# Peptides against a protein of PDB entry 4PAS, part 12

Target 1, 39 residues: chain A of PDB entry 4PAS
Amino acid sequence: SVNQASTSRLEGLQSENHRLRMKITELDKDLEEVTMQLQ
Target 2, 39 residues: chain A of PDB entry 4PAS as posed
Amino acid sequence: SVNQASTSRLEGLQSENHHLRMKITELDKDLEEVTMQLQ

## One batch from the design tools (peptide; made by RFdiffusion4, then SolubleMPNN)

Design b1_p11_7_s3 (from b1_p11_7, 8 letters changed)
Fold by OpenDDE base, seed 5:
Structure b1_p11_7_s3 (fold): chain B 39 residues (1-39), chain A 11 residues (1-11)
Amino acid sequence: as target 1 above (39 residues)
Amino acid sequence: SLDELRQQLRA
């Protein structure tokens, strides 16, 4: 149904959003390490 | 500054 498709799309976007947030956190840690090495 | 950036990343 249209509702089922919409719900599945939303759940997919929510999971992708979470994945991207975790990746941002990892990149922040990498940047911190590089920044410490440069000072 | 680099120190400010480090502080922001740790927060």
Scores: peptide ipSAE 0.027, ipTM 0.537, DockQ to the pose 0.065; fails the geometry check
Fold by OpenDDE base, seed 1:
Structure b1_p11_7_s3 (fold): chain B 39 residues (1-39), chain A 11 residues (1-11)
Amino acid sequence: as target 1 above (39 residues)
Amino acid sequence: SLDELRQQLRA
């Protein structure tokens, strides 16, 4: 049960990590667009 | 690029 809980926790953290990485990529793209518009 | 701008800010 402890190992199952740890595995589920890790899988949740991995999925959240992926989501956050995708959000960072999106924000970097948006920031680049804004930067180009301000130049 | 944004990466180039970040590099300039670190220099």
Scores: peptide ipSAE 0.034, ipTM 0.489, DockQ to the pose 0.072
Fold by OpenDDE base, seed 2:
Structure b1_p11_7_s3 (fold): chain B 39 residues (1-39), chain A 11 residues (1-11)
Amino acid sequence: as target 1 above (39 residues)
Amino acid sequence: SLDELRQQLRA
């Protein structure tokens, strides 16, 4: 149904959003580590 | 920027 398609799309976007948030956190950690190594 | 992206994710 249209509602099922919309729900599936929303779930996909939510999972991608979560993935991106996790990636940002990872990159922040990596940046901190590199910064610390350069000090 | 990455900072702008972070802000968008928080909004």
Scores: peptide ipSAE 0.033, ipTM 0.526, DockQ to the pose 0.064
Fold by OpenDDE base, seed 4:
Structure b1_p11_7_s3 (fold): chain B 39 residues (1-39), chain A 11 residues (1-11)
Amino acid sequence: as target 1 above (39 residues)
Amino acid sequence: SLDELRQQLRA
């Protein structure tokens, strides 16, 4: 159904959003570590 | 950029 397709799309976008947030957190930690090493 | 990605996730 249209509702099922919309729900599946939303769930996919939510999972991707979560993945990207986790990747940003990882990169922020990596950047902090590099910055600390350069000080 | 990373800043653009952060902005998109906050919006």
Scores: peptide ipSAE 0.036, ipTM 0.548, DockQ to the pose 0.073

Design b1_p11_7_s4 (from b1_p11_7, 9 letters changed)
Fold by OpenDDE base, seed 5:
Structure b1_p11_7_s4 (fold): chain B 39 residues (1-39), chain A 11 residues (1-11)
Amino acid sequence: as target 1 above (39 residues)
Amino acid sequence: SLDQLRQQLLS
């Protein structure tokens, strides 16, 4: 149904959002480490 | 700022 398709799309977007948030956290940590090493 | 955007995404 249309509602089921919408729910599945939302769940997919939520999982992707979580993945991207974790990736941002990792990149921020890496950037901080590089910055500290260059000081 | 970029930091503010990151915080919004993580909140």
Scores: peptide ipSAE 0.034, ipTM 0.518, DockQ to the pose 0.065
Fold by OpenDDE base, seed 2:
Structure b1_p11_7_s4 (fold): chain B 39 residues (1-39), chain A 11 residues (1-11)
Amino acid sequence: as target 1 above (39 residues)
Amino acid sequence: SLDQLRQQLLS
């Protein structure tokens, strides 16, 4: 149904959003480590 | 910290 398709799309976007947030956190940590090493 | 660096760039 249209509602099922919309729900599945939302769940997919939510999971991708979570994945991207985790990747941003990882990259922030890596950048901090590099910054500290350059000081 | 990275947060401190970000604050410095925003000031």
Scores: peptide ipSAE 0.034, ipTM 0.494, DockQ to the pose 0.069
Fold by OpenDDE base, seed 1:
Structure b1_p11_7_s4 (fold): chain B 39 residues (1-39), chain A 11 residues (1-11)
Amino acid sequence: as target 1 above (39 residues)
Amino acid sequence: SLDQLRQQLLS
């Protein structure tokens, strides 16, 4: 159904949003480590 | 910290 397709799309976007937020956190940690090593 | 560095860049 249209509603089932819409909810499935929303769940997919929510999972991707979560994945991207986790990746940003990892990159922030890596950047901090590199910054500290260069000081 | 990285947060401190970000704040310094904004000042």
Scores: peptide ipSAE 0.033, ipTM 0.487, DockQ to the pose 0.066
Fold by OpenDDE base, seed 3:
Order: sequence, then structure tokens, then C-alpha cells
Structure b1_p11_7_s4 (fold): chain B 39 residues (1-39), chain A 11 residues (1-11)
Amino acid sequence: as target 1 above (39 residues)
Amino acid sequence: SLDQLRQQLLS
């Protein structure tokens, strides 16, 4: 149904959003480590 | 730290 398709798309977007937030956190950590090494 | 640098940019 249309509702099932919309729900599945929302769940996909939510999982991708979570994945991207985790990647941003990892990159922020790496940048912190590089910054500390340059001090 | 990176947090200190961020705060400097916001001030």
C-alpha cells in the first residue's frame, strides 16, 4: 500500500541518518586527534 | 583542543 511504501522509505531515511551521524562523530574524533598531534 | 578552537570561532 501507499502507507507501507511511505513507512519503508521513512525507516530507510532514519537508518541512513543514523549512519551519517555516526560517520560525522568518527570524523570529528579523527580531526581532534590530528589537532592534538599538531600542538 | 578542537572544542577550544570552536569556542574561539564563536566568541
Scores: peptide ipSAE 0.034, ipTM 0.487, DockQ to the pose 0.062

Design b1_p11_8_s1 (from b1_p11_8, 6 letters changed)
Fold by OpenDDE base, seed 2:
Structure b1_p11_8_s1 (fold): chain B 39 residues (1-39), chain A 11 residues (1-11)
Amino acid sequence: as target 1 above (39 residues)
Amino acid sequence: SLEKLLKELEE
């Protein structure tokens, strides 16, 4: 149904959002580590 | 930390 398609899309976007938030956190940590190593 | 902020947003 249209509602099922919409909810599935939203759930997909929510999961991708979570994945991206975790990725940016990882990259921030990696950048901090590199920065500390260069100091 | 950014990690802490992101965790707060997930609550």
Scores: peptide ipSAE 0.042, ipTM 0.541, DockQ to the pose 0.322
Fold by OpenDDE base, seed 3:
Structure b1_p11_8_s1 (fold): chain B 39 residues (1-39), chain A 11 residues (1-11)
Amino acid sequence: as target 1 above (39 residues)
Amino acid sequence: SLEKLLKELEE
């Protein structure tokens, strides 16, 4: 149904959003570590 | 944070 398709799409976007936020946090930490090593 | 690191690079 249209409702099932819409809910499945929303759940997919929510999971991808969470994944991307985790990747941003990881890259931020890696950049901070590199910066500390260069100082 | 990224914002803090960017500020430090500009100083």
Scores: peptide ipSAE 0.031, ipTM 0.512, DockQ to the pose 0.057
Fold by OpenDDE base, seed 1:
Structure b1_p11_8_s1 (fold): chain B 39 residues (1-39), chain A 11 residues (1-11)
Amino acid sequence: as target 1 above (39 residues)
Amino acid sequence: SLEKLLKELEE
């Protein structure tokens, strides 16, 4: 049960990590667009 | 690119 709980938590953290990486990429693109508009 | 760097971290 402890191992199952730990595994489930790890899987949750991995999925959240992936989500956050995608958000960072999105924000980077938005910043690039804003930078181009300000130039 | 940042996207490339993020992909490298997944390897």
Scores: peptide ipSAE 0.040, ipTM 0.540, DockQ to the pose 0.355
Fold by OpenDDE base, seed 4:
Structure b1_p11_8_s1 (fold): chain B 39 residues (1-39), chain A 11 residues (1-11)
Amino acid sequence: as target 1 above (39 residues)
Amino acid sequence: SLEKLLKELEE
């Protein structure tokens, strides 16, 4: 149904959003480490 | 930190 498709898409977007938030946090940590090493 | 900012946005 349209509702099932919409719900599945929302769940997919929510999971991707979570993944991306984790990735940006990881990259921030890596950048901080590199910055510290360059000082 | 970005982690802190992300947590604040989820509250």
Scores: peptide ipSAE 0.042, ipTM 0.541, DockQ to the pose 0.347

Design b1_p11_8_s2 (from b1_p11_8, 5 letters changed)
Fold by OpenDDE base, seed 2:
Structure b1_p11_8_s2 (fold): chain B 39 residues (1-39), chain A 11 residues (1-11)
Amino acid sequence: as target 1 above (39 residues)
Amino acid sequence: SLQKLLEELDK
């Protein structure tokens, strides 16, 4: 149904959003480590 | 911090 397709799409976007947030956090940590190494 | 910013977005 249209509702099933919409909910599936939303779930996919939510999972991608979570993945991207985790990746951003990881990159922030990596940046911090690089910054420490440069000091 | 970026972590704090992400936490604020989840509110």
Scores: peptide ipSAE 0.074, ipTM 0.623, DockQ to the pose 0.381
Fold by OpenDDE base, seed 4:
Structure b1_p11_8_s2 (fold): chain B 39 residues (1-39), chain A 11 residues (1-11)
Amino acid sequence: as target 1 above (39 residues)
Amino acid sequence: SLQKLLEELDK
C-alpha cells in the first residue's frame, strides 16, 4: 500500500540518519585525536 | 560543539 511504502521509506531514512550521526561522531573523535597529535 | 551541530541538523 501507499502507507506501507511511505513507512518503509521513512524507516530507511531514519536508519540512514542514525548511521550518518554515528559517522559524524566517529569523524569528530578522529579529528580530535589528530588535533591532539599535532599539538 | 558536536552536540550543537547535531542540534542544528535536527532543525
Scores: peptide ipSAE 0.072, ipTM 0.619, DockQ to the pose 0.412
Fold by OpenDDE base, seed 1:
Structure b1_p11_8_s2 (fold): chain B 39 residues (1-39), chain A 11 residues (1-11)
Amino acid sequence: as target 1 above (39 residues)
Amino acid sequence: SLQKLLEELDK
């Protein structure tokens, strides 16, 4: 159904959002490490 | 902090 498709899409977007947040945190940590190494 | 920034995005 349309509602099932919409809920599945939302769940997919929520999981992707979580993944991206984790990646941003990882990249921020990596950037901090590189910054420290350059100092 | 990054955490604070992420919290602001959830408002």
Scores: peptide ipSAE 0.066, ipTM 0.616, DockQ to the pose 0.328
Fold by OpenDDE base, seed 3:
Structure b1_p11_8_s2 (fold): chain B 39 residues (1-39), chain A 11 residues (1-11)
Amino acid sequence: as target 1 above (39 residues)
Amino acid sequence: SLQKLLEELDK
């Protein structure tokens, strides 16, 4: 149904959003480590 | 911090 398609897409977008937030946190940590190594 | 900003976004 239309509602099932909409809810499935929303769940997919929510999972992708979570994945991207985790990736941003990882990159921030890597940047901090590089900054420390350059000091 | 970035962590603080992400925490605020989850509220």
Scores: peptide ipSAE 0.069, ipTM 0.621, DockQ to the pose 0.374

Design b1_p11_8_s3 (from b1_p11_8, 5 letters changed)
Fold by OpenDDE base, seed 2:
Structure b1_p11_8_s3 (fold): chain B 39 residues (1-39), chain A 11 residues (1-11)
Amino acid sequence: as target 1 above (39 residues)
Amino acid sequence: SLAALREQLDA
């Protein structure tokens, strides 16, 4: 019920947090590659 | 921005 909803939301936020961290890492790598190419 | 996201994530 309420606890199940809270747990489900937490799990969703945790998975989204992980996804966003991975996206940031990917973008950092892309920026580095672009920077190297511009030098 | 990406910088803003990093700021939020590291806070």
Scores: peptide ipSAE 0.044, ipTM 0.583, DockQ to the pose 0.543; fails the geometry check
Fold by OpenDDE base, seed 4:
Structure b1_p11_8_s3 (fold): chain B 39 residues (1-39), chain A 11 residues (1-11)
Amino acid sequence: as target 1 above (39 residues)
Amino acid sequence: SLAALREQLDA
């Protein structure tokens, strides 16, 4: 159904959003480490 | 990579 499709789409976007936020956090940490090493 | 991350955001 349309409702099932929209719910599945939302759940997929939510999980991907979480994954991407975790990657951003990790990259920020890596960038900070590189910055510290350059100081 | 950051580039890959941006690509995924725009997908």
Scores: peptide ipSAE 0.050, ipTM 0.607, DockQ to the pose 0.224
Fold by OpenDDE base, seed 5:
Structure b1_p11_8_s3 (fold): chain B 39 residues (1-39), chain A 11 residues (1-11)
Amino acid sequence: as target 1 above (39 residues)
Amino acid sequence: SLAALREQLDA
């Protein structure tokens, strides 16, 4: 059904959003470490 | 884990 397709898509987008946020957090941590090493 | 996240980024 349309509702089932919509909910499945939303769940997929939510999981992808979470994955991307975790990657960004990792990159921010690495950037902070590099910045600290340059000081 | 952090290692898993790095693996995903490089894949």
Scores: peptide ipSAE 0.044, ipTM 0.546, DockQ to the pose 0.073
Fold by OpenDDE base, seed 1:
Structure b1_p11_8_s3 (fold): chain B 39 residues (1-39), chain A 11 residues (1-11)
Amino acid sequence: as target 1 above (39 residues)
Amino acid sequence: SLAALREQLDA
């Protein structure tokens, strides 16, 4: 049960990590677009 | 690159 709990937590952290990485990529793109528009 | 654009903006 301890191993199962640890595995489930890791899977949750991995999915959250993926979500956050996708959000960072999106924000980087938006920032680049805004930067170009301001020049 | 974004880094290059930031540099241009700050110049």
Scores: peptide ipSAE 0.037, ipTM 0.563, DockQ to the pose 0.045

Design b1_p11_8_s4 (from b1_p11_8, 5 letters changed)
Fold by OpenDDE base, seed 2:
Structure b1_p11_8_s4 (fold): chain B 39 residues (1-39), chain A 11 residues (1-11)
Amino acid sequence: as target 1 above (39 residues)
Amino acid sequence: SLQQLLEELDK
């Protein structure tokens, strides 16, 4: 149904959003480590 | 911090 398709789409976007947030956090940590090494 | 910024976005 249209509702099922919309729900599945939303769940996919939510999971991707979470993945991207985790990746951004990881990159921020990596940047901090690089910054420390450059000091 | 980035963590704080992400927390603000979830409000």
Scores: peptide ipSAE 0.074, ipTM 0.614, DockQ to the pose 0.379
Fold by OpenDDE base, seed 4:
Structure b1_p11_8_s4 (fold): chain B 39 residues (1-39), chain A 11 residues (1-11)
Amino acid sequence: as target 1 above (39 residues)
Amino acid sequence: SLQQLLEELDK
C-alpha cells in the first residue's frame, strides 16, 4: 500500500540518519585526536 | 560544538 511504502521509506531515512550521526561523531573524535597530536 | 551541530541538523 501507499502507507506501507511511505513507512518503509521513512524507516530507511531514519536508519540512514542515525548512521550519518554516528559517522559524524566518529569523525569528530578522529579530528580531535589528530588535533591533539598536532599540538 | 558537535552537540550544536547535531541540534541544527534536527531543525
Scores: peptide ipSAE 0.073, ipTM 0.613, DockQ to the pose 0.422
Fold by OpenDDE base, seed 1:
Structure b1_p11_8_s4 (fold): chain B 39 residues (1-39), chain A 11 residues (1-11)
Amino acid sequence: as target 1 above (39 residues)
Amino acid sequence: SLQQLLEELDK
């Protein structure tokens, strides 16, 4: 159904959002480490 | 912090 497709898409977007947030956190940590090494 | 910024985005 349309509702099932919409909910499945939302769940996919939510999981991707979580993945991206984790990746941003990882990159922020890496950037901080590089910044510290350059100081 | 980045954590604080992410928390603010969820408001």
Scores: peptide ipSAE 0.071, ipTM 0.611, DockQ to the pose 0.275
Fold by OpenDDE base, seed 3:
Structure b1_p11_8_s4 (fold): chain B 39 residues (1-39), chain A 11 residues (1-11)
Amino acid sequence: as target 1 above (39 residues)
Amino acid sequence: SLQQLLEELDK
C-alpha cells in the first residue's frame, strides 16, 4: 500500500541518517587526532 | 563540541 511504501522509505532514511551521524563523529575524532599530532 | 551538538539533536 501507499502507507507501507511511505513507512518503509522513512525507516530507510532514518537508518541512513544514523549511519551518517556516526560517520561525522568518526571524522571529527580523526581530525582531532591529526590536529594533536601536528602540535 | 560536535559530540554535544549531536547529543542535543537526539533529545
Scores: peptide ipSAE 0.073, ipTM 0.615, DockQ to the pose 0.365

## One batch from the design tools (peptide; made by RFdiffusion4, then SolubleMPNN)

Design b1_p12_1_s1 (from b1_p12_1, 5 letters changed)
Fold by OpenDDE base, seed 4:
Structure b1_p12_1_s1 (fold): chain B 39 residues (1-39), chain A 12 residues (1-12)
Amino acid sequence: as target 1 above (39 residues)
Amino acid sequence: LQEKQQQLEELQ
């Protein structure tokens, strides 16, 4: 149904949003480690 | 993040 397709798309976007937030946190940590190595 | 990116650029 249109509702099922919309729900599955929302769940996919929520999962991708969570993945991207985790990747931003990882990259922020990696950048901090690199910054500490340059000092 | 953006501030840390700028700090990294200033250190290079």
Scores: peptide ipSAE 0.020, ipTM 0.467, DockQ to the pose 0.301
Fold by OpenDDE base, seed 3:
Structure b1_p12_1_s1 (fold): chain B 39 residues (1-39), chain A 12 residues (1-12)
Amino acid sequence: as target 1 above (39 residues)
Amino acid sequence: LQEKQQQLEELQ
C-alpha cells in the first residue's frame, strides 16, 4: 500500500540519519584526539 | 597528558 511504502521510506531515512549522527560523533572524537597530539 | 586533556575539555 501507499502507507507501507511511506513507512519503509521513513524507516530508511531514520536509519541513515542515525548512521550519520554516529559518524559525526566519531569524527568529533577523532578531531579532539588529533588536536591533543598537535598541541 | 591528563592535565592537557582537561584544558582541552574546558575549551570545547
Scores: peptide ipSAE 0.018, ipTM 0.421, DockQ to the pose 0.054
Fold by OpenDDE base, seed 1:
Structure b1_p12_1_s1 (fold): chain B 39 residues (1-39), chain A 12 residues (1-12)
Amino acid sequence: as target 1 above (39 residues)
Amino acid sequence: LQEKQQQLEELQ
C-alpha cells in the first residue's frame, strides 16, 4: 500500500540519519583528538 | 558539535 511504501521509506531515512549522526560523532572525536595533538 | 548532536538525539 501507499502507507507501507511511505513507512519503509521513513525507516530507510531514519536508519540513514542514524548512520550519518554516528559518522558526525566519529569525525567530531577525530577532530578533537587532532586539536589536542596540535596544542 | 556534541551539544548539537545531543539536541538531535532528543528530537527522535
Scores: peptide ipSAE 0.025, ipTM 0.465, DockQ to the pose 0.051
Fold by OpenDDE base, seed 5:
Structure b1_p12_1_s1 (fold): chain B 39 residues (1-39), chain A 12 residues (1-12)
Amino acid sequence: as target 1 above (39 residues)
Amino acid sequence: LQEKQQQLEELQ
């Protein structure tokens, strides 16, 4: 149904959003470590 | 880092 397709799309977007947020947290940590090494 | 992690949690 249109509702099932909309729910599956939302779940896919939520999982991808979570993955991208975890990647931002990793990159922010790596940037902090690099910044500390350059000081 | 901690403040940015909190901002990411608020956007969920």
Scores: peptide ipSAE 0.025, ipTM 0.463, DockQ to the pose 0.055

Design b1_p12_1_s2 (from b1_p12_1, 4 letters changed)
Fold by OpenDDE base, seed 5:
Formats: sequence, C-alpha cells, structure tokens
Structure b1_p12_1_s2 (fold): chain B 39 residues (1-39), chain A 12 residues (1-12)
Amino acid sequence: as target 1 above (39 residues)
Amino acid sequence: LSEKEKQLEELK
C-alpha cells in the first residue's frame, strides 16, 4: 500500500540519518585527535 | 466494499 511504502521509506531514511549522524560524530572525534597530535 | 472503502484500502 502507499502508506506502507511511505512508512517503510521513512523508517529507512531515519535509520540512515542516524547512521550518518553517528559517522559525523566519529569523524569529528578523529579530526580532533589528529589536530591535537599536530599541535 | 463501497467505492470509498475500496479507495481507502488502495491508499493503505
């Protein structure tokens, strides 16, 4: 159904959004560590 | 099913 397809797509986008936000946080920490090592 | 009920079922 249209609603089931829309809800499944939304859930997929929400999970991907969460994954990407976690990856950004990890990269920010990696960048902080590299910056600290270079100082 | 009525035509309206059929349309609502299609939207699900």
Scores: peptide ipSAE 0.038, ipTM 0.477, DockQ to the pose 0.010; fails the geometry check
Fold by OpenDDE base, seed 4:
Structure b1_p12_1_s2 (fold): chain B 39 residues (1-39), chain A 12 residues (1-12)
Amino acid sequence: as target 1 above (39 residues)
Amino acid sequence: LSEKEKQLEELK
């Protein structure tokens, strides 16, 4: 099914997008901690 | 099946 393949791909991309956004938030916190240590 | 029916089946 072309539609099922497209929806599954979209769901995969949405989950990856969410994962990456969470990783960015984590890295922002790590960067803040490193910045504080350098001060 | 008509060509349109075949195309519709491919979309499913």
Scores: peptide ipSAE 0.036, ipTM 0.475, DockQ to the pose 0.011
Fold by OpenDDE base, seed 2:
Structure b1_p12_1_s2 (fold): chain B 39 residues (1-39), chain A 12 residues (1-12)
Amino acid sequence: as target 1 above (39 residues)
Amino acid sequence: LSEKEKQLEELK
């Protein structure tokens, strides 16, 4: 089941990619708040 | 099974 393993890996990578994008958005917001406090 | 059929089954 090489294709099954490959598809499962792809799905895992896609979910991780989504998680990381959400984390980037959160960090961008935090950075904005810190930047505002430094002004 | 032929060798080609075995390879196709392995890819599943």
Scores: peptide ipSAE 0.037, ipTM 0.495, DockQ to the pose 0.011; fails the geometry check
Fold by OpenDDE base, seed 1:
Structure b1_p12_1_s2 (fold): chain B 39 residues (1-39), chain A 12 residues (1-12)
Amino acid sequence: as target 1 above (39 residues)
Amino acid sequence: LSEKEKQLEELK
């Protein structure tokens, strides 16, 4: 089904988007820690 | 099948 394939792709993109947003948050915290160590 | 029926079957 074209609709099923489109839905599965959307769900995949949504899960990847969530994963990437969580990774950005993690990296922001790591950067904050490094910045504090340099001060 | 009509053209619309063919398009509907393609979406399945």
Scores: peptide ipSAE 0.035, ipTM 0.468, DockQ to the pose 0.011

Design b1_p12_1_s4 (from b1_p12_1, 6 letters changed)
Fold by OpenDDE base, seed 3:
Structure b1_p12_1_s4 (fold): chain B 39 residues (1-39), chain A 12 residues (1-12)
Amino acid sequence: as target 1 above (39 residues)
Amino acid sequence: LQEKLQQLEQLK
């Protein structure tokens, strides 16, 4: 159904949004460690 | 330092 296709698309976008947020948090931590080593 | 730079490049 149109509703089922819309729900599955939303779940896919929510999982990708979560993955991208975790990747940003990891990159921010690695940048902080590099910055501390350059001081 | 070098290992951390390599990790950042792999994450791009």
Scores: peptide ipSAE 0.033, ipTM 0.595, DockQ to the pose 0.097
Fold by OpenDDE base, seed 2:
Structure b1_p12_1_s4 (fold): chain B 39 residues (1-39), chain A 12 residues (1-12)
Amino acid sequence: as target 1 above (39 residues)
Amino acid sequence: LQEKLQQLEQLK
């Protein structure tokens, strides 16, 4: 149904948004650790 | 340092 397709698309976007937020947090941590080693 | 730079490259 149109509703099922819309729900599956929203769930896909929510999972990708979560993945991208985790990746940003990991990058920020790795950048902080590199910065501390350059000081 | 080198290992952390490699981690940042893998995260692209």
Scores: peptide ipSAE 0.034, ipTM 0.599, DockQ to the pose 0.097
Fold by OpenDDE base, seed 4:
Structure b1_p12_1_s4 (fold): chain B 39 residues (1-39), chain A 12 residues (1-12)
Amino acid sequence: as target 1 above (39 residues)
Amino acid sequence: LQEKLQQLEQLK
């Protein structure tokens, strides 16, 4: 149904959003460590 | 340092 397709798309976008947020947190930590090593 | 730069490049 249109509702099932919309729900599956939303779940896919939510999982990708979570993955991207975790990736940003990892990048921020790695940038902090690089910054600390350059000081 | 170099390992962290490689990690950052893999993350783009």
Scores: peptide ipSAE 0.035, ipTM 0.597, DockQ to the pose 0.100
Fold by OpenDDE base, seed 5:
Structure b1_p12_1_s4 (fold): chain B 39 residues (1-39), chain A 12 residues (1-12)
Amino acid sequence: as target 1 above (39 residues)
Amino acid sequence: LQEKLQQLEQLK
């Protein structure tokens, strides 16, 4: 149904949003470690 | 250091 297709698309976007947030957190940690190594 | 710099360059 149109509703099922919309729900599955929303779930896909929510999963991708979560993945991107986790990647940002990883990069922030990597930048912190680079900063500590430059001090 | 070098491996982390390479990871950051792959994201640009």
Scores: peptide ipSAE 0.033, ipTM 0.583, DockQ to the pose 0.115

Design b1_p12_2_s1
Fold by OpenDDE base, seed 1:
Structure b1_p12_2_s1 (fold): chain B 39 residues (1-39), chain A 12 residues (1-12)
Amino acid sequence: as target 1 above (39 residues)
Amino acid sequence: LKEKLEQLKKEK
């Protein structure tokens, strides 16, 4: 149904949003570590 | 440091 396709798309977008947020947090930590090692 | 910089390049 249109509703099932919309729900599956939303779940996919939520999963990708979570993945991207985790990647941002990882990169922020990695940049902090690099910054600390340059000081 | 060098290994971390090379890892960050692979993650892009």
Scores: peptide ipSAE 0.034, ipTM 0.565, DockQ to the pose 0.260
Fold by OpenDDE base, seed 3:
Structure b1_p12_2_s1 (fold): chain B 39 residues (1-39), chain A 12 residues (1-12)
Amino acid sequence: as target 1 above (39 residues)
Amino acid sequence: LKEKLEQLKKEK
């Protein structure tokens, strides 16, 4: 149904949003470590 | 440091 297709699309966007937020948090820690080693 | 910089390049 149109509702099932809309729900599956929303779930896909929510999972990708979560993945991207986890990657941002990883990169922020990696940049902090590099910054600390350059001081 | 060098290993961490090479890791960051592979993640792009």
Scores: peptide ipSAE 0.032, ipTM 0.561, DockQ to the pose 0.241
Fold by OpenDDE base, seed 4:
Parts: sequence; C-alpha cells; structure tokens
Structure b1_p12_2_s1 (fold): chain B 39 residues (1-39), chain A 12 residues (1-12)
Amino acid sequence: as target 1 above (39 residues)
Amino acid sequence: LKEKLEQLKKEK
C-alpha cells in the first residue's frame, strides 16, 4: 500500500539519519584527536 | 597522526 511504502521509506530515512549522526560523532572525536596531536 | 589523516581521507 501507499502507507506501507511511506512507512518503509521513513524507517530507511530514520536509520540513515541515525547512521549519519553516529558518523558525525566519530568524525568529531577523530578531529579532536588530530587537534590534540597538532598541539 | 599520518595514519589517522589517511583514514579521514578514505571516509570522505
């Protein structure tokens, strides 16, 4: 149904949003480590 | 440091 397709798309976008947030947190930590090593 | 910078380039 249109509703099932919309729900599955939303769940996919929510999963990708979570993945991207985790990647930002990882990159922020990596940037902190690089910054500390340059000081 | 060098390895970390190369890792960051691969993640981009």
Scores: peptide ipSAE 0.033, ipTM 0.559, DockQ to the pose 0.267
Fold by OpenDDE base, seed 2:
Structure b1_p12_2_s1 (fold): chain B 39 residues (1-39), chain A 12 residues (1-12)
Amino acid sequence: as target 1 above (39 residues)
Amino acid sequence: LKEKLEQLKKEK
């Protein structure tokens, strides 16, 4: 149904948003480690 | 440091 397609799209966007937030947090920590090693 | 820089290149 149109509602099932809309729900599945929203769930896909929510999962991708979560993945991207986790990747940002990982990269921030990685940059902190590199910065600490350059000091 | 070198290993960490190579990791960051692979994550792109």
Scores: peptide ipSAE 0.033, ipTM 0.561, DockQ to the pose 0.256

